# Designs tried in a protein design run: peptides against a protein of PDB entry 3QIS. Part 88

Target 1, 334 residues: chain A of PDB entry 3QIS
Amino acid sequence: PSLELSRREFVFENVKFRQLQKEKFQISNNGQVPCHFSFIPKLNDSQYCKPWLRAEPFEGYLEPNETVDISLDVYVSKDSVTILNSGEDKIEDILVLHLDRGKDYFLTISGNYLPSCFGTSLEALCRMKRPIREVPVTKLIDLEEDSFLEKEKSLLQMVPLDEGASERPLQVPKEIWLLVDHLFKYACHQEDLFQTPGMQEELQQIIDCLDTSIPETIPGSNHSVAEALLIFLEALPEPVICYELYQRCLDSAYDPRICRQVISQLPRCHRNVFRYLMAFLRELLKFSEYNSVNANMIATLFTSLLLRPPPNLMARQTPSDRQRAIQFLLGFLL

## One batch from the design tools (peptide; aimed at target 1 L170 K174)

Design b2_p30_3 (made by RFdiffusion4)
Pose (drawn by RFdiffusion4):
Structure b2_p30_3 (pose): chain A 293 residues (1-134, 168-310, 319-334), chain P 30 residues (1-30)
Amino acid sequence: PSLELSRREFVFENVKFRQLQKEKFQISNNGQVPCHFSFIPKLNDSQYCKPWLRAEPFEGYLEPNETVDISLDVYVSKDSVTILNSGEDKIEDILVLHLDRGKDYFLTISGNYLPSCFGTSLEALCRMKRPIRERPLQVPKEIWLLVDHLFKYACHQEDLFQTPGMQEELQQIIDCLDTSIPETIPGSNHSVAEALLIFLEALPEPVICYELYQRCLDSAYDPRICRQVISQLPRCHRNVFRYLMAFLRELLKFSEYNSVNANMIATLFTSLLLRPPPSDRQRAIQFLLGFLL
Amino acid sequence: EEDEELVEEINEENEELREEYLEEKEEEEE
């Protein structure tokens, strides 16, 4: 049971939020007998690697002496973007490739991460006047830029918030917001609209903070009480919520053109603005509908 | 009415910030 590896060290340079990278290498069974390989957790872990990293394939069978290409894939999603933004985690790791009844092969993962305004808290963004990788703001300039673009160009956009944008443009929009305060956000209206949804979803703390979440559901049927729960939010969260509710009510005026109705808004934005740490789903859409109408 | 006022304040603040940033970039290009 022996393996030959084309390489054991891999570098993921300039890793960005939601941008896929692949570092490929070849495994060859140079032994005399067939072997089983698999990636294993390091002593006392649950997984063989961190969430932003994946091996494809992560296990297999090799006769002597067939070869197999292994793809080491890095993808920073909403699960890891905040800790990598913060530096609580780095683009580094060790993969232990394990031969069943045999040697262990140690693969070193290194590289660097570029922080994004996506996955950054509303509070910190309101405290940063300049792009992240170039008195606080009422709302983060990034969300204002996305909403400013949609307000200017997308009020009459057919199927706004119902058609997915382009992956390439989403990344261009994120990098644009990370590095500049542009005159115009690049990309189609559908891309800018989706980038807004991704922005809200990627927030480490939702627009409606987690501890106020349950109170919102209980209060869902009393508009006076719902508005008071909103008053308990920190200033930047309260402002973003009010700003978005005003923006969505503005879009509802053009529903005959942009097909944006209360039904779609409620089911789309409720889960983004009001996340927990069923029929609660119903009190939640009721909570949000109370503001839209 | 209160939400309209808040939106106006947000726009005014961010529009000024954007204009100042673009002007600084023009000076840097010179």

Design b2_p30_3_s1 (made by RFdiffusion4, then SolubleMPNN; from b2_p30_3 with E1S E8K E9K N11K N14M E20K)
Fold by OpenDDE base, seed 2:
Structure b2_p30_3_s1 (fold): chain B 334 residues (1-334), chain A 30 residues (1-30)
Amino acid sequence: as target 1 above (334 residues)
Amino acid sequence: SEDEELVKKIKEEMEELREKYLEEKEEEEE
């Protein structure tokens, strides 16, 4: 058996968070026998490709002189965005197209990723006074390292040394302020806020706007701005309530005084983001007669975003643990 | 409240940051 491939080299330029790119190629059975093809893992890999890449179809049969189109789909989800932002992973892969009882055909995938504020740590974003697309990649690495050290100092209750010429971190990420300040101004009377989906084109415009500028106004509908806030919180490498405090939040869920003490132990940026979001959500709830938003709906929605179980506990989360997590958040909304 | 004062301080810091960013952009275009 043998195949002819129309292309073997693929370049995905300017790959962005949540923006699907597609490249297509043809495979043709130029042999005299039917063949089965499949994409196979390399040695020591569990999958035939990286998490941000997919082939469709990834396997199939070809009769003699039959041709099939294969789509290579590049899509950066919340699961791949953080490692691409840090440069730990890159838009580079090698695919092995295996022919049963035949040859291996190698496909080269290359390209570049454009960093996003989505999937970047709250600590790093508090140190970014310019849009992330204006920050040199070398400085992004340094900001993540410095952010890790400051998080550890804050968790240890070490007095922040007012040490030297390092620019003072922002109280919250500018991207969080841009989204939340817009919602404060324009969305408090918006019917079905956080219940109506945004438009995908507007969501992409909002992401690009936050990555490239500090605008006076966020583009798109209030629903798209609200969904962009949810996407931002979901894409955080660490949730607004740090994993280290997860169990203490559940244990304190019915004591509002202990809940406030647990939040006071968060790193400064995480604590400020939490308090800022709670202030916004309480303001939104004052307009419940206009927006049809209630505390139980908001607590249920935001609990899964703000108070995520540590990865080792996700598979073990009980209905009781979910109810405690909701009750913890309700103590800040009421 | 303490949270209303936080919202106010965030707004003041971010408005100043935006003004400075716009000034730096105008200087980079001249």
Scores: peptide ipSAE 0.660, ipTM 0.955, DockQ to the pose 0.818
OpenDDE base, seeds 1, 3, 4, 5: peptide ipSAE 0.636, 0.645, 0.637, 0.645; ipTM 0.951, 0.952, 0.951, 0.953

Design b2_p30_3_s2 (made by RFdiffusion4, then SolubleMPNN; from b2_p30_3, 14 letters changed)
Fold by OpenDDE base, seed 5:
Structure b2_p30_3_s2 (fold): chain B 334 residues (1-334), chain A 30 residues (1-30)
Amino acid sequence: as target 1 above (334 residues)
Amino acid sequence: SEDEELMEKIRKEMEELRKRYLEEEKLKAL
């Protein structure tokens, strides 16, 4: 069996978080026998492609002289955004199109990724006084390394280093402030806030706006701005409540004094973001007659975002653990 | 409250940051 491929080299320029790109090619059976094709893993790989790439179809049959279109879909989700932002991964892959009882065909995937404030650490973002797209990739790496060191110092209660030489970090990321300040000003009376989905086009505009500027106003509906805040919190490499405090939050869920003590142990940026979000959400709850938002709904929604189980415990989260996590947040909303 | 003080501190810092950014962008457009 043999195949003819219309193209073998694919370039995905300016790949962005949550923006689907598609490239298509054709495969044709130029042989005299039916053939089965499949994308197969390379040596030592578990998957035929990187997490941000997909082939559709990834397998199939071709009769003699049959042609099929294959779509190569590039989509950066929350699961790939952090490693692409840091430059640990890149928009580069090799696909192996295997022909049963035939030869392998290699496809080269290349391109460039545009960094996002989505999927960047709170610590790094607190050091970014400019839009992330203005920050050199080398400096993004340095900011993430510095973020880890500052987190460790904060957990160890080490004396803040002399404030003298480095630019003071922001109290919270400017992106969080932009989203929350907008919602506070314009969305407190918005019916079904956090319950109605945003528009996908508006979400992309909001992401691009936050990555490239410090606007006077965020574009899009209040629903899109609210969903952008949820997406931002979901995409964080570490949740607002750090993984190391997860179990202590569950254990303290019914003691408001211990809950406050647990929050006081967060790194400064995480603690400030948590307090800032809770203050906003308490303000939003004062307008419940207008926005149909209640404490149980908000606690249930934000618990999955703010108080995520550590990756090693994700598969073991009990309904009791979820209820404790909700109760922990309720103690800051009531 | 300590939360109101934090909120006001954040607001002030961020408004000053945004103001500086917008002033710099105006200067680049000239």
Scores: peptide ipSAE 0.621, ipTM 0.954, DockQ to the pose 0.900
OpenDDE base, seeds 1, 2, 3, 4: peptide ipSAE 0.608, 0.616, 0.617, 0.608; ipTM 0.951, 0.953, 0.953, 0.951

Design b2_p30_3_s3 (made by RFdiffusion4, then SolubleMPNN; from b2_p30_3, 9 letters changed)
Fold by OpenDDE base, seed 2:
Structure b2_p30_3_s3 (fold): chain B 334 residues (1-334), chain A 30 residues (1-30)
Amino acid sequence: as target 1 above (334 residues)
Amino acid sequence: SEDEKLVKEIREEMEELREEYEEEEELEEL
């Protein structure tokens, strides 16, 4: 068996968070026998490709002189965005197209990723006074390392915030302020806020706007701005409530005094974001007659975003644990 | 409240940051 490939080199330029790119190529059975093809893992890999890449179809049969189109789909989700932002991973891969009882055909994937404030840590974003697309990749790495060290010092209560650091961190990320202040000004009377989905084109414009500028106004509908806030919180590498405090939040869920003490132990950036979001959501709830938003709905929605179980506990989350997590947030909304 | 104070301090810091950003962009366009 043998195949002819129309292309073997693929370049994905300017790959962005949540923006699908597609490249297509043809494979043709130029042999005299039917063949089965499949994409196979390289030696020591569990998958045939990196998490941000997909081939469709990834396997199939070809009759003699049959041709099939294969799509290579590049999509950076919340699961790949953080490692691409840090430069730990890159838009580079090698695919192995295997032919049963035949040869291996190698495909080269290359390109560049454009960093996003989505999937970046709260600590790093508090140190970014400029849009993330203006920050040199070398400085992004340094900011992530410095942010990790400051988070660890804050959790250990070892050192007061050194007021003498050359650049004082922001109280919250500018991207969180831009989203929340827009919603506070324009969306408090918006019917079905956080219930109606945004438009995908407007969501992409909002992401690009936050990555490239500090705008006077965020583009798009109030529904798209509200969904962009949810996407931002979901894409955080660590949730607003750090994984280390997850169990203590559940254990304190019915004591509002202990709940406030647990939040006071968060790193400064995480604590400020939590308090700022709760202040906004309490203001939104004053307009419940106009926006149809209630405390139980908001607590249920934001619990999965703000108070995520640690990865080792995700498979073991009970309905009781979920109810305690909701009750914890309700104590800040009421 | 302490949270109303935080919201005010965040707004003041971010309005200053926006003004600094706009002044820098105007200087790069000239």
Scores: peptide ipSAE 0.633, ipTM 0.942, DockQ to the pose 0.889
OpenDDE base, seeds 1, 3, 4, 5: peptide ipSAE 0.627, 0.632, 0.623, 0.626; ipTM 0.940, 0.941, 0.940, 0.941

Design b2_p30_3_s4 (made by RFdiffusion4, then SolubleMPNN; from b2_p30_3, 11 letters changed)
Fold by OpenDDE base, seed 2:
Parts: structure tokens; sequence; C-alpha cells
Structure b2_p30_3_s4 (fold): chain B 334 residues (1-334), chain A 30 residues (1-30)
């Protein structure tokens, strides 16, 4: 069996978080026998491609002189955004198209990724006074390393060294402020806030706006701005409540005094973001007659975003653990 | 409230940052 491929080299320029790109090519059976094709893993890989790439179809049968269109889809989700922002991974891959009892055909995937404030750590964002697209990639790496060291010092209760030469970090990321300040000014009376989904086009405009500017106003509906805040919190590599404190939050869930003590042990940036979000949500709850928002709905929604189980415990989360996590957050909303 | 004070403190810091950024942008266009 043999195949003819219309293209073997693919370039995905300006790949962005949550923006789907598609490249298509044709494969044709130029042989005299039916053939089965499949994308196969390389010798040391478990998957035929990186997590941000897929082929559709990834396998199939071709009769003699049959042609099929294959779509190569590039999509950066929350699961791939952090490693692409840091430059640990890149928009580069090699696909192996295998023909049963035939040859291997190699496809080259290349391109560039544009960094996002989505999937970047809170500590790094607190050190970014400019939009992330204006920060050199080399400086992003340095800011992530410095942010990790400051997180560890804070968790160890080490006195901040008087860093007399480093720029003072922001109290919270400017991106969180832009979203929350907009919602506080314009969305407190919005009916069904956090219950109605945003528009996908408006969400992309909001993400691009936060990555490239410090605007006076966020574009889009209040629903799209509210959903962008949820997406931002979901995409954080480390949740607002650090994984190290997860179990202590569950254990303290029915003691409001211990809950406040646990939050006081968060790294400075994480603690400030938590307090700022709780202040906003308590103010939003004063308008419940207009926005149909209640404390139980907000606690249920935000608990999964703010208080995530560590990856090793995620598969073991009980209904009791979920109820304790909700109760922990309710103690800050009431 | 205590919440309004916290939100106002953050707002003042961030508005100053935005004003600085917008001044730098205008200087880069000249």
Amino acid sequence: as target 1 above (334 residues)
Amino acid sequence: SEDEKLMEEIRKEMEALREEYLKEKKLEEL
C-alpha cells in the first residue's frame, strides 16, 4: 500500500489560549489495494501528538483512489497553557502517519505561541506592571523563578528580605482587578450574573484585551466579563488557595476562626487575591434582589475554582470533602 | 465597609499604574 499527501509541513502562527486553529490536508490511496492508516506514537511517547494538537480523523480505511481530508486542530486549553507560557513546551511536533503493512509518513508541525496572563501564576502576575505581551519571554522565565522562590519563603514564614533593589509587587494582579472592578461598577444589578454564559467571541476579545493592554473598560457583556473571571481562576497553575493548605481548609470548614488562620498562612499575593474576591462577592450579595445571586450558588461555583484538590487527591474526592470545601467558602460570604 | 476600603485601596494603586502605562504609550508614539 502507498499514500500521497497533499502537504507534510504545517505552520501555526500566533497560537493563542482558547483560540482554535485548523490546517487541512488530503491523503490519497494511490495504490491498488485498500489500506488502513493511523497516527502512531513515537517510540518513547504514549500519545501520537502533544496535548494541544489533534488529528481528525486520526485513523481510517481508504479504498484504491479514495481521498480523505484530515484536519490538524491546534487548541491551547487550561491543561497546556502554563507550559506554553513558560516556554517549557513549544508549538513544535512530529506526527507519524502509519500505513498498515506500508511506510511511515512524517508530518512536521511548527509555529509560535503568544503568552497569556491566563495560566500564569499569581506571583508572576503581581510582578508584571505591563501587559504580558509586552514582557520579553526571557523576563517571563525570570519572573516565574523569582515568584516560586517568594512563594516558598512566604510558606516557610521567612521574613521577607528587605529586597531594596526589586520593584514592589502589586497587591493583586492587574488582570484580576480589571475584571473585578468592571463587574463591581457595571454588573452588581445584572440579572443572572454567573448563571448566564458569555459569548465565545467576546471571551476571546476580553482575553486579548487583558494580554495586550491596561484598558479603561473591558469589552463585552457583563456575562462575558463574569465568565472570563471564572476562566482566569480555572486556568491558574496554582489555585488561589494553594494545594498545601487544601486539607487544612477541609478540616477547619466548620470553625470560622481556624478558617481565617489558614487563609492568613497563604503567600501574600494569594492571600490578597482571596480577600479581594471575597470582598467583591460579599458586595455582590447585597444586590441579590436584582442579580438573583445567593451565597450557596456563589460558594458552590467558586469553591471548585479557588479550592481545588491536589492532583494526587482529585480522583479520591468524596461528596463529604466537596461539602466541607463549600462550607469553608460560605464562612467568608456570610 | 472594610470590604469597600480594601477595594478602594486596590483601585487607587491600579489606577495609578494604568495612568503611568498610558503616559509611557503616548511617549512611544511620539
Scores: peptide ipSAE 0.646, ipTM 0.957, DockQ to the pose 0.686
OpenDDE base, seeds 1, 3, 4, 5: peptide ipSAE 0.639, 0.644, 0.645, 0.642; ipTM 0.955, 0.957, 0.956, 0.956

Design b2_p30_4 (made by RFdiffusion4)
Pose (drawn by RFdiffusion4):
Structure b2_p30_4 (pose): chain A 293 residues (1-134, 168-310, 319-334), chain P 30 residues (1-30)
Amino acid sequence: PSLELSRREFVFENVKFRQLQKEKFQISNNGQVPCHFSFIPKLNDSQYCKPWLRAEPFEGYLEPNETVDISLDVYVSKDSVTILNSGEDKIEDILVLHLDRGKDYFLTISGNYLPSCFGTSLEALCRMKRPIRERPLQVPKEIWLLVDHLFKYACHQEDLFQTPGMQEELQQIIDCLDTSIPETIPGSNHSVAEALLIFLEALPEPVICYELYQRCLDSAYDPRICRQVISQLPRCHRNVFRYLMAFLRELLKFSEYNSVNANMIATLFTSLLLRPPPSDRQRAIQFLLGFLL
Amino acid sequence: LVEEINEENEELREQYTESMEKYWELREEE
């Protein structure tokens, strides 16, 4: 049971939020007998690697002496973007490739991460007047820029918030917002609209803070009480919520053109603005509908 | 509130543009 590896060290340079990287290497069974390989957790872990990293494939069978290409894939999603933004985690790791009844092969993962305004808290963004990788703002300039673009160009956009944008343009928009305060956000209206949804979803703290979440559901049927729960939010969260509710009510005026109706808004934005740490789903859409109408 | 947010961010964008023009001029001098 022996393996030959084309390389054991891998570098993921300039890793960005939602941008896929692949570092490939070849495994060859140079032994005389067949072998089983698999990636294993380091002593006392649950997984063999961190969430932003994946091996493809992560296990297999090799006769003597067939070869197999292994793809080490890095993808920073909403689950890891905040800890990598914060520096609580780094683009580094060790993969232990394990031969069943044999040697362990240690693969070193290194590289660097570029922080994004996506996955950054509303509070910190309101305190930063410049782009992240170039009195607080009432709302983060990044969300204002996305909403400003949609307000200017997308009020009559067919199927707004129902058609997915382009992956390439989403990344261009994110990099644009990380590095600049542009005159125009690049990409189609569908891409800018989806980038807004991704922005809300990637927030470490939702527009409606987690501890107010349950109170919102309980209060879902009294508009006086719902508004008061909103008053308990920190200034920046309260402002973003009010700002978005105003923006969505503005879009509802053009529903005959952009097909944006209360049904779609409620099911789309409720889960983004009001996340927990069922029929609660119903009180939640009721909560949000109370503001839209 | 929406009007106040727009005014504040429009002013910030304008100031950012002017600051970048000055940055380019200063950078050329160096």

Design b2_p30_4_s1 (made by RFdiffusion4, then SolubleMPNN; from b2_p30_4, 15 letters changed)
Fold by OpenDDE base, seed 5:
Structure b2_p30_4_s1 (fold): chain B 334 residues (1-334), chain A 30 residues (1-30)
Amino acid sequence: as target 1 above (334 residues)
Amino acid sequence: LVEEIRKEMEELRRRYAEERKKREELEKLL
């Protein structure tokens, strides 16, 4: 069997978080026999492609003189955004298109990723006094390293060195403030807030707005701004409640005094974000007659975002653990 | 906390907007 490929090199320019890009190519069976094609893993890989890439179809049959269109889809989800923001991964891959009893055809994937505040650590964002797209990539790396060191110092109760007033971290990420302050100003009376989905186009505009500016007003509906906050919290590499405290939150879930002590042990940025979010959500609950928002709904929604099980325990989360996690948050909403 | 954050962030936004205006003015002169 043999194939002709219309293209073997693919460039995905300006790849962004949650923005789907598609490149298409054709494969043609120029042989005299039917062929089966499939994308196969490289020798050391478990998957035929990186997590942000897919081929559609990824396998199939071609009769002699048959042609099929293959779509290469690039989509940066929450699962790939952090490693792309850090530059640990890049928009580069090699796909192996295999023919049964035939040849391998190599496809080169390349491009560039545009960093996002989504998927960036709270500590790094607290150091970013400019939009992330205005921060040099070299400085993003330094900010992540410094963020790790500050997390460790905060956990160890080490007194921060007196950094100059210019270098002092923000109390919370500006992106969290922009989202929450907008919702506080404009969405407290919004019916079905956090229940109605946002529009995908508006979500992309909000992401781009937060990545490129410090606006007076966030674009889009209150539902899109609310969903953008959920997406932001979901995309955090480290949840607002650090993984190290997860079990202690569950163990303390029915003791409000211990719950507050556990939260006091969070890194400064995480602790401030948690307290800021809880203050906002308690304010939102005062308008429950207008917005149809209740404490159980909010606790259930935000628990999965703020108090995620560590990756090693994710598959083992019991219904009891989930209920304890919800009860933990309820103690801050009531 | 909320009011302290608001005050800090509004001052940050103000400073950023001033820096951006100066940059845009400089870029128009080039």
Scores: peptide ipSAE 0.601, ipTM 0.932, DockQ to the pose 0.902
OpenDDE base, seeds 1, 2, 3, 4: peptide ipSAE 0.599, 0.599, 0.600, 0.594; ipTM 0.933, 0.933, 0.932, 0.930

Design b2_p30_4_s2 (made by RFdiffusion4, then SolubleMPNN; from b2_p30_4, 18 letters changed)
Fold by OpenDDE base, seed 5:
Structure b2_p30_4_s2 (fold): chain B 334 residues (1-334), chain A 30 residues (1-30)
Amino acid sequence: as target 1 above (334 residues)
Amino acid sequence: LVEKIREEMEKLRKEYAKEKEEEARLKALL
């Protein structure tokens, strides 16, 4: 069996978080026998492609002189955004199109990723006084490394932040402030806030706005701005409540004094973001007559975003653990 | 906390806006 491929090199320019890109090519059975094709893993890989790439169809059957269109879909989700922001991963891959009892055909995937404040650490963002797209990639790496080291120092209650020549970090990321201050100003009376989904086009505009500017106003509906906040919190490499404190939050869930002590042990940026979000959500709850938002709904929604189980806990969060996590957050909303 | 954050961020936004206006003026003179 043999295949003819219309294209073997694919370039995905300006790949962005949550923006789907598609490239298509044709495969043709120019042989005299039917053939089965499949994308196969390389020798050392578990998957035929990187997590941000997909082929559709990834397998199929071709009669003699039959042609099929294959779509190569590039989509950066929350699962790939952090490693692409850091430059640990890149928009580069090699696909192996295997033909049963035939040859392997190699497809080269290349391109560039545009960094996002989505999927960037709270610590790094607190050091970014400019939009992330204005920060040199080399400096992004340095800011992430420095952010990790300062997180560790802050957790260890080590040396006070030396008033050394480094620019003082922001109290919270400017992106969190932009989202929350907008919602506070314009969305407190919005019916079904955090219950109604935003528009996908508006979400992309909000992401691009936060990545490229410090606007006076965020574009889009209150629902889109609210969903952008949820997406931002979901995409964080480390949740607002650090993984190290997860179990302690569950254990303290019914003691409001211990809950406050646990939050006091968060890194400065995480602690500030948590307190800032809780202040906003308590303000939003004062307008429950207008926005139909209640503490249980908010706690249920934000708990999954703010208090995630550590990735090394392969155990699915039990219903009891979920209820404890919700109860922990309720103690800050009421 | 909230008001201190707002004051800091409003200052940052104004400083950034001025910098962009200066960059735009410089580009218009070239």
Scores: peptide ipSAE 0.577, ipTM 0.930, DockQ to the pose 0.806
OpenDDE base, seeds 1, 2, 3, 4: peptide ipSAE 0.565, 0.574, 0.576, 0.570; ipTM 0.929, 0.930, 0.930, 0.928

Design b2_p30_4_s3 (made by RFdiffusion4, then SolubleMPNN; from b2_p30_4, 14 letters changed)
Fold by OpenDDE base, seed 2:
Structure b2_p30_4_s3 (fold): chain B 334 residues (1-334), chain A 30 residues (1-30)
Amino acid sequence: as target 1 above (334 residues)
Amino acid sequence: LVEEIREEMEKLRKEYAEERKKEEELEELL
């Protein structure tokens, strides 16, 4: 069996978080026998491609002189955004198109990724006084390393943040402030806030706006701005409540004094973001007659975003653990 | 906290807008 491929080299320029890109090519059976094709893993890989890449179809049968279109889909989700922002991974791959009882055909995938404030650590974002697209990639790596060291020092209570450093970190990321301040000004009376989905085009405009500017106003509807805040919190590599404190939050869920002590042990940026979000959500709840928002709904929604189980415990989360996590947040909303 | 954050961020936004305006004025002169 043999195949003819219309293209073997694919370039995905300016790949962005949550923006789907598609490249198509044709495979043709130029042989005289039916053939089965499949994308196969390389010798040391478990998957035929990286997590941000997909082939559709990834396998199939071709009769003699039959042609099929294959789509190569590049999509950076929350699962790939952090490793692409840090430069640990890149928009580069090699696909192996295997023909049963035939040859292997190699496809080269290349391109560039544009960094996003989505999927970047709270610590790194507190050090970024400019939009992330204005920060050199080399400086992004240094900011992540410095941010990790400052997080560890804060958790160990070893050194107070040196208030005398020429580059004092922001109290919260500017991106969180932009989203929350907009919602505070314009969305407190918005009916069905956090219940109505945003528009996908508006969400992309909001992400691009936060990555490239410090705007006076965020574009899009209040629903799109509200959903962008949820996406931002979901994409964080470390949740607003650090994994190290997860179990202590559950254990303290029914004692409001212990809950406040647990939050006081968060790194400065995480603690400030948590307090800022809770202040906003309490203000939003004063307008419940207009926005149809209640404390149980907000606690249920934000618990999965702010208080994620550590990866080792995700498969073992009980309904009781989820209820304790909700009760922990309710103690800050009421 | 909320007011302190607002004051810090409004200052940052203003400083950024003033820098961008100077960059644009310099690009128009070249």
Scores: peptide ipSAE 0.563, ipTM 0.914, DockQ to the pose 0.910
OpenDDE base, seeds 1, 3, 4, 5: peptide ipSAE 0.557, 0.560, 0.559, 0.561; ipTM 0.914, 0.914, 0.913, 0.914

Design b2_p30_4_s4 (made by RFdiffusion4, then SolubleMPNN; from b2_p30_4, 15 letters changed)
Fold by OpenDDE base, seed 2:
Structure b2_p30_4_s4 (fold): chain B 334 residues (1-334), chain A 30 residues (1-30)
Amino acid sequence: as target 1 above (334 residues)
Amino acid sequence: LVEEIREEMERLQREHKEEEERREEEEEEE
């Protein structure tokens, strides 16, 4: 069997977080026998492609002189955004299109990724006084390394953040402030806030706005701005409550004094973000008559975002652990 | 905390806007 491919090189320019890109090509059976094709893993790979790439269809049959269209879809989710922001991974891959009892055909995938404030650490964002797209990629790497070292020092209680010659970090990321201050100003009376989904086009505009500017106003509906805040919190490489404190939050869930002590042990940026979000959510709850938002709904929604189980415990989370996590957050909302 | 954050961020927003305006003026003069 043999195939003819219309294209073998694919370039995905300006790949962005949550923006689907598609490139299509045709494969044709130029042989005289039916053939089965499949994308196969390279030697030592578990998957035929990187997590941000897919082929559709990834396998199939072709009769003699039959042609099929294959879509190569590039989509950066929360699972790939952090490694692409850091430059640990890149928009580069090689696909192996295997023909049963035939030849292998190699496809080259290339392109560039545009960094996002989504999937960037809270520590790096607190050091970032400019939009992320204005920061050189080399400086983003340095900011992540420096931020990791400062997080470790803060967790170890070793050094007060030296007011030294390094520019003082922001108390919270500007992106969180922009989202929360917008919701505080415009969304406190919004019916069904955090219950109604945003518009996908508006979500993309909000992400692009936060990555490229420090706007006076965020574009889109209050529902889209609210969903963008949820997406931001979900995409964080480390949750607002660090994984190291997860079990202590569950153990303290019914003692409000111990809960406050646990939060005081967070890195400065994480602690400030947590307190800032809790202040906003308490303000939002004063308008429950207008916005239909209640403490149980908010605690249930935000607990999964702010207090994520460590990867080793994620598969073992009990209904009791989830209820303790909700109760921990309720102690800051009431 | 909320007030301190607001004052810091509103300053940052002004400083960034003044930097963009200066850059646009420099790009129009070249």
Scores: peptide ipSAE 0.483, ipTM 0.877, DockQ to the pose 0.912
OpenDDE base, seeds 1, 3, 4, 5: peptide ipSAE 0.473, 0.479, 0.474, 0.476; ipTM 0.876, 0.874, 0.872, 0.875

